# Designs tried in a protein design run: peptides against a protein of PDB entry 5JXT. Part 266

Target 1, 319 residues: chain A of PDB entry 5JXT
Amino acid sequence: SLLPKKEINVYIGMSEMQVKWYQKILEKDIDAVNGAGGKRESKTRLLNIVMQLRKCCNHPYLFEGAEPGPPYTTDEHLIYNAGKMVVLDKLLKRIQKQGSRVLIFSQMSRLLDILEDYCVFRGYKYCRIDGSTAHEDRIAAIDEYNKPGSDKFIFLLTTRAGGLGINLTTADIVILYDSDWNPQADLQAMDRAHRIGQTKQVVVYRFVTDNAIEEKVLERAAQKLRLDQLVIQQGRAQVAAKAAANKDELLSMIQHGAEKVFQTKGAFGTMAEKGSQLDDDDIDAILQAGETRTKELNARYEKLGIDDLQKFTSESAYE

## One batch from the design tools (peptide; made by RFdiffusion4, then SolubleMPNN)

Design b2_p29_1_s3 (from b2_p29_1, 9 letters changed)
Fold by OpenDDE base, seed 4:
Structure b2_p29_1_s3 (fold): chain B 319 residues (1-319), chain A 29 residues (1-29)
Amino acid sequence: as target 1 above (319 residues)
Amino acid sequence: SSLPEIATEEEIKKLIEESKEELEKYKFP
């Protein structure tokens, strides 16, 4: 029988470089971040800020001129300059040691380019599929990954390309390096490993930059997923149409953690204490804290009815 | 059409719907 998937949110601090770039993004549009534009502030401007902040949470090298160089060489800086890469690097070593195989999903094809450089640097054998991958090359990559005795450890996918009904039940670990705005896209990605033919316990690690916009992206996605479930259960199909974030919701998401980011010198959380020198105990602590926060997050939304979830703006999550 | 590096929620919904429709066509008998 297929075992239920275990999903754990992994809350990760920003590196010093990420904090610096996050500050620069906020400072560039400080009037919009402070709401000084009021009703005149464009939704497009706020969406652009959200996009840049999400890039920063993934990797600072997604910005032009962020990578140290010349020379542009792949080394340890690719890892220590992004909190998610530091955790990923330690987690992949553990996953490999236990004889598991891993799917890594991202919304950003350019992040997959960074992950390819990382895989080459660490000597991890991988497959890749994104939105630009030809149909024949997708089939070839899937077949190569799924072959009995395949030496391919990692499959790199964009979340959307992973949504295309592919079977990857030869993997038992799923890493969501970032989250989709639509929680159904992430579920569809997980269901590539968590389906008929899976023989192992599927574990999903969702990376979330702590004290940043991604925490609010996750909360919004969890709220939407619960609302969709309740709408299906109650037969009220008409409720689903209101889901586009308004300006005030986007502004609240941008402002989340911004004050603490401006006050911070250096890195956040575990990245401030140990940087790239995380040990196995630090990873266990991060995973345990993540499991606790995941249970708390789920318990908040399980108690809410449809009417509560419809009124629940990002501000009321803390009352 | 080059997918924007990060598509909007609406573009994601559209792509998921298009991908579902394509998958329904490729249901192997």
Scores: peptide ipSAE 0.000, ipTM 0.333, DockQ to the pose 0.015
Fold by OpenDDE base, seed 5:
Structure b2_p29_1_s3 (fold): chain B 319 residues (1-319), chain A 29 residues (1-29)
Amino acid sequence: as target 1 above (319 residues)
Amino acid sequence: SSLPEIATEEEIKKLIEESKEELEKYKFP
């Protein structure tokens, strides 16, 4: 029988470089961030800020001229300059040691390029599929990953490309490096490993940059997921219509943690204390804290009815 | 300006329909 999947949000502090880039993104559009544009501020401008902040949360090298060089060499800086990479690097060592295989999902194909460089640098054997991968190459990559005795440890996927009904039950670990705005896309990604033919406990690690926009992306995704579940359960399919964030919601998301980011000199949380020197105890502490915060987040939305969830999407714009 | 690909309402509806069985099995812990 298929075991239930375990999902854990992994809350990760920004590196010093991420904090500096996050500050620069906010400062560049400070009038929009402060809401000074009011009704004149375009939704497109706010969406662009959100996208830049999400890029920063993933990796600062997603920005032109962020990578140190020349020479452009892949080394430890690829890891320590992104909090998610520091945690990923430690987590993958543990996952490999336990004889697990891992799917890594991202919304950003350019982040998969960074993850390929990382895989090469660490000597991890991998497969890749994104939106640009030819159909025949997708089949070949899936077959290469799934074959008995495959030496491929990691499968790198864009969440949407991984959503294409493929079976990857030869993996038992799923890492969501970032989250989709649509929680259903992330569920469909998890279900590549969590399907008929899976023989292991599937564990999902969702990476979330702490004290940043990604916490609000996660909260919104969790709220929407709960609403979608209740709508399906109650047969009220017509209520699902508020998918896109309004201007005030986007502004609130951009403002979340911004004050603390401006006040911070250096990295955040465990990244400030340990940086790339995270040990196994630090990882266990991050995972335990993440499991607690995941339960608290879920418990917040489990108590809400459809009407409350619909109001909360409207009232969280007024607090 | 690369707008974040916000899934369309139709795309969301399709994904909800495609993931209906998975959602019914999904319990918040």
Scores: peptide ipSAE 0.000, ipTM 0.329, DockQ to the pose 0.014
Fold by OpenDDE base, seed 1:
Structure b2_p29_1_s3 (fold): chain B 319 residues (1-319), chain A 29 residues (1-29)
Amino acid sequence: as target 1 above (319 residues)
Amino acid sequence: SSLPEIATEEEIKKLIEESKEELEKYKFP
């Protein structure tokens, strides 16, 4: 029988460069961040701030002129300038040593470009599929990855391109480098490895930037998933339709951790203490802390009813 | 309070295009 998948949220601090860019994003729109725009603030402007903050959480080189140069060279700076890359770099070494193979999902094709540069720099053999990949090239990449004795360690995918019913059961590890606003898209991505033909325990690592907007994205995704489950169980399909984040919810998400980001000089958490010098014990500590916080998050939402989840989404916009 | 509607593929394309146009304005000197 297929073993249940294990999902672990991996909470990761920002690098010093990410903190500086996160501050700059907030400072550019400080009036909107402080709610000074009030009822006149456009939902589009708040969504754009959210998207910039999510880019910063993924990698600062997603911004033009952020990469150090000239000369523009791939080096250790590609890793240490993003907290997620520091953790990814250590985690991939462990995964490879265990004889596992890994799917890495992102919402951002431009992040896959950075991950390709990283794979080349570390000498990892990989496949890639995104939204622009031709149908024939997708088949070829899947077949190359799935072939017996394939030397391809990593498969890089956009979460949506991974949704295409693909079988990737030759991988047992899934990394969600970022999260979709729709938790069903992430579930569909996990189900590429967690499917009939899988012989190993599938482990899913969801990367979450700590003390940043991504925690609120995760909370909202967990709330939505629980609501969707309860709506299906109770037959109340009409409740799911009021799904777009309102302006106040977006503002609360933007404000989350902003004060601490402004007060911070340097990096966050383990990135401040060790930076790129994370060892195997530090990774174990991050994974253990993540497993605990994941259980706590799930336990919080499992106890809530439909009415509580609907109220809680309104009240948590003010906390 | 409504949990974000799955932005349609068109809304996301539009948000990506609008985000690209705004990113061009976000060129730090």
Scores: peptide ipSAE 0.015, ipTM 0.380, DockQ to the pose 0.021; fails the geometry check
Fold by OpenDDE base, seed 2:
Structure b2_p29_1_s3 (fold): chain B 319 residues (1-319), chain A 29 residues (1-29)
Amino acid sequence: as target 1 above (319 residues)
Amino acid sequence: SSLPEIATEEEIKKLIEESKEELEKYKFP
């Protein structure tokens, strides 16, 4: 029988550089962040702020002129300037040492470019598929990854490209570097490794920037997933259509952690305490804390009925 | 990156069927 997948949210602090860029993004649109535009603020403007904050949570080098240079060289700065990269770098060493193989998913093809530079810098053998990859090249990449005795350790995918029904059961670890707004897209990504033919325990690590917009993206995705499950169980197909974030929800998401970000002069959490000097015990502590918070998050939504979840999607706009 | 398009009614139906199949996979020992 296929073992159930184990899902762990990995809560990661921002680097000092990410905090500085997160502050700059909020400051640029401070009137919108403070809700001063009220009903007049366009949903498009708020969505743009959300997109910039999510880029910052992924990597500051997603912004033009953020990369230090000249000279533009790939070095340790690619890792220590992003909290997710610091954790990824340590986690990949562990995954490789245990003889596992890993799928890394992102919403952002430009983040896959950074991850390619990282793979080259660390000497990791990888495959890549995104939305622009030709059909023939996709087949070739899948075959190269899945072949017996493949030296390809990492498969880099956009979550959308992963949705194509491909089989990657030769991997047993899935890293969601970021989350989709649609939790079903992330589930479909996990199901590339968690299928018939998998012989190992699939473990999914979902990276979440702590004290940032990504916590609210995760909460919203968990709410939606629970609602979708309850709707399926109750046979009430009509409820699913209302799931687009409203303006007030987007504002609440943007405001989440913003005050603490403005008060912070350095890195956050584990990145402030250890920075790039995380050891194996620090990674174990992060994973254990993540497992606890994941259970708490799930337990919060498991108790809610459809009516409560519909209210909570309205009330979470006010907290 | 295009805004997440609201899943079409067909995509929602497909997601519902896929989610049912997943839920059924969890029920079989």
Scores: peptide ipSAE 0.000, ipTM 0.301, DockQ to the pose 0.012

Design b2_p29_1_s4 (from b2_p29_1, 12 letters changed)
Fold by OpenDDE base, seed 3:
Structure b2_p29_1_s4 (fold): chain B 319 residues (1-319), chain A 29 residues (1-29)
Amino acid sequence: as target 1 above (319 residues)
Amino acid sequence: SSLPEIATEEEIEKLIKESEEILKKYKYP
């Protein structure tokens, strides 16, 4: 029988470079971040800020002129300048040693470009599919990954391209490098490994930048998922809040952790203490803390009714 | 304008590109 998926949120501190870029993004639009624009503030402007903050949480090199150079060479800087890459680099070594194979999903095709450079740099054999991949090339990549005795360790996918009805049950580990605004997109992506034909325990690691906008993206996704489940269970299809985040919700998401980011000199959390020198015990601690916070998050939303879930509780932007 | 229920990769890439034009003014020193 197919074992249930294990889902673990992996909370990761920003690198020093990410903190600096996160500060710059907020400072540039500080009037919007402070809500000074009021009713005149463009929803599009707030969405742009959200997208920049999410790019920063993924990798600073997603910004033009952020990569050190010339010369533009792939080196250890590709890893240590992004908290998610530091954790990914350690986690992939463990996954490989265990004889597992891994799907890595992102919302950003340009992040997959960085992950390709990383794979080449570490000597990981990989496949890639994104929205631009031709149909024939998608089939070829899937077949190459799924073939018996495939030497392809990693499959890089955009979450949406991975949402297409493909079977990747030859992988047992899923890394969501970032999250979709729609939790169903992430579920559809991870179900490429968690399908009939899977023989191993599927483990899903969801990377979440700690003390940043991604925590609020995750909370909103968890809220939506629970609401969708309750709506389906109650037959109230009309209550499916298809509602895109309003301006106040977007503003609250942008403000989350912003004060602490402005006060921070250097990196966050374990990234401040260890940086690129994370060991296997540090990874175990991060995973254990993540498992605890994941259970707490789920337990919070499981107790809420439809009426409570329809109210986006902007908990204080200052917690 | 509602965020598209699921912002397409193309819409995300467009938002990224529009925002990069704004970030081009901030060279990392």
Scores: peptide ipSAE 0.012, ipTM 0.416, DockQ to the pose 0.023; fails the geometry check
Fold by OpenDDE base, seed 4:
Structure b2_p29_1_s4 (fold): chain B 319 residues (1-319), chain A 29 residues (1-29)
Amino acid sequence: as target 1 above (319 residues)
Amino acid sequence: SSLPEIATEEEIEKLIKESEEILKKYKYP
């Protein structure tokens, strides 16, 4: 029988470089961040800020001129300059040691480029599929990964490209390096490993930058998923149409953690204490804290009815 | 159609709607 998937949110602090870039993004549009534009502020401007902040949470090298160089060489700086890469690097070593195989999903093809450079640097054998991958090359990559005795450890996928009907049950670990705004896209990604033919316990690690916009993206996605489930259960198909973030919701998401980011000198959380020198105990602590926060997050939304979830703006999650 | 590297909110909303319509057709019996 297929075992239920275990999903764990992994809350990760920003590196010093990420904090500096996060500050620069907020400072560039400080009037919009402070709500000084009021009703005149464009939704497009706020969406652009959200997108830049999400890039920063993934990797600072997604910005032009962020990578140290010349020379542009792949070394340890690729890892220590992004909190998610530091955790990923330690987690992949553990996953490999236990004889597991891993799917890594991202919303950003350019992040997969960084992950390819990382895989080469660490000597991890991988496959890749994104939105630009030809149909024949997708089939070839899937077949190569799924072969009995395949030496391919990692499969790199964009979440949406991975959503297209593929079977990857030869992997038992799923890493969501970032989250989709649509929780159904992430579920579809998980279901590539968690389906008929899986023989192992599927574990999903969802990376979330702590004290940043990604925490609010996750909360919004969890709220939407619960609302969708309740709408399906109650047969109220008309409720789904209000899902677009309003300007005030986007502004609240941008403002989340911004004050603490401006006050911070250096890195956040575990990244401030140990940086790239995380040990196995630090990873266990991060995973345990993540499992606790995941249970708390789920418990908040399980108690809410449809009417509560419809009124629940990002501000009321803390009352 | 090349999926944009990072889909806009509108493209995401469209893809959500399309995915929801597909999921409605795949009612598990």
Scores: peptide ipSAE 0.007, ipTM 0.370, DockQ to the pose 0.013
Fold by OpenDDE base, seed 2:
Structure b2_p29_1_s4 (fold): chain B 319 residues (1-319), chain A 29 residues (1-29)
Amino acid sequence: as target 1 above (319 residues)
Amino acid sequence: SSLPEIATEEEIEKLIKESEEILKKYKYP
């Protein structure tokens, strides 16, 4: 029988570089962040801020002129300048040592480019599929990854490209490097490894930048997933329409953690304490804390009815 | 230090539309 998947949110602090870039993004549109534009602020402008903040949470080198150089060389700076990369680097060593294979999903093809550079730098064998990958090349990459005795450790995928119904049950670890606005897209990504033919316990690690917009993206996704489950269970198909965040929700998401980010002169959380010097015990502590916070998050939404979930704004989740 | 490029309106609309399309596919079994 297929074992239930284990899902763990991994809460990760920003690097010093990420904090500096996050501050710059907020400062550029400070009037919008403060809600000074009110009803006149375009939803598009707020969505732009959200996208830039999510890029920052993924990697600062997603911004033009952020990479240190010349010379432009792949080195340890690719890792220590992004909290998610520091945790990924340690986690991948553990995953490899245990004889597991890993799918890494992102919403951003440009992040997959950074992850390719990282894989080359660490000597990890990988496959890649994104939205631009030709059909034949997708089949070839899947076959190369799934073949008996494959030396391919990592499969890099955009979450959408992973949505194409492919079977990757030769992997047992899934890393969601970022989250989709649609929790169903992430579930579809997990289901590439969690299918008939899987013989191992599938573990899903969802990376979440702590004290940043990604916490609110995660909460919104969890709320929506619970709402969708309850709607299906109750046969109430009509609740469909409120999928897109409104302006006030987007503002609340942008404002979340902004004050603390402005007050911070260095890195956040585990990145401030240990930086790139995380050991195996530090990773265990991060995973254990993440498992606890994941249970707490799920327990908050499990108690809510449909009517509560429909009224539940991102602000009320933390009161 | 160049300020991060703001995603184009087109990129945002594409992301919204694709998120909405994925939502539609999952609501109807």
Scores: peptide ipSAE 0.007, ipTM 0.363, DockQ to the pose 0.014; fails the geometry check
Fold by OpenDDE base, seed 5:
Structure b2_p29_1_s4 (fold): chain B 319 residues (1-319), chain A 29 residues (1-29)
Amino acid sequence: as target 1 above (319 residues)
Amino acid sequence: SSLPEIATEEEIEKLIKESEEILKKYKYP
């Protein structure tokens, strides 16, 4: 029988470099961030800020001129300059040691390029599929990963390319390096490993940059998922239409943690205390804290009815 | 008061893709 999947949100502090880039993104559009543009501020401008902030949360080398060089050499800086990479690097060592195999999903194909460089640097054998991968190459990559005795440890996927009905039940760990705006896309990604033919406990680690826009992306995705579940259960199909963020919601998401980011002269949380020197106890503490916050997040939304979830999307715009 | 049309998931995806293309242009001069 298929065991229920375990999902854990892993809350990760920004590196010093991420904080600096996050500040620069906010400062560049400070009038929009402060709401000074009012009704004149385009939704497109706010969406662009959101997208830049999400890139920063993933990796600062997604920006031009962020990578140190020339010479452009892959070394430890690829890891310590992104909080998610620091945690990923420690977590992958543990996952490999336990004889697990891992799917890593991202929304950003360019983050997969960074993860390929990382895999090469660490000597991890991997497969890759994204939106540009030819159909024949997708089949070949899946077959190479799934073959008995495959030496491929990691499968790198864009969330949507991984959503294409493929079976990856030869992996038992799923890392969502970032989250989709649509929680169903992430569920479909998890379901590549969590399907008929899986023999292990599937564990999903969802990376979330703490004190940043990604917390609000996660909250919004959790609200939407709960609303979708309740709408299906109650047969109220008409309620599902409010799924995309309005300007005020986008502004609130951009403003979330911005003050603390401006006040910070370094990394956040465990990244400030330990940086790349995270040990196994620090990882256990992060995972335990993440499991607690995940339970609290779920418990918050499980208590809400359809009317409350619809109001909460409106009231979070007034606080 | 025209509620600004909520960017569809497709519009966000298009913006992400356009930004990935812009950034491809910048990383490989």
Scores: peptide ipSAE 0.008, ipTM 0.362, DockQ to the pose 0.019; fails the geometry check

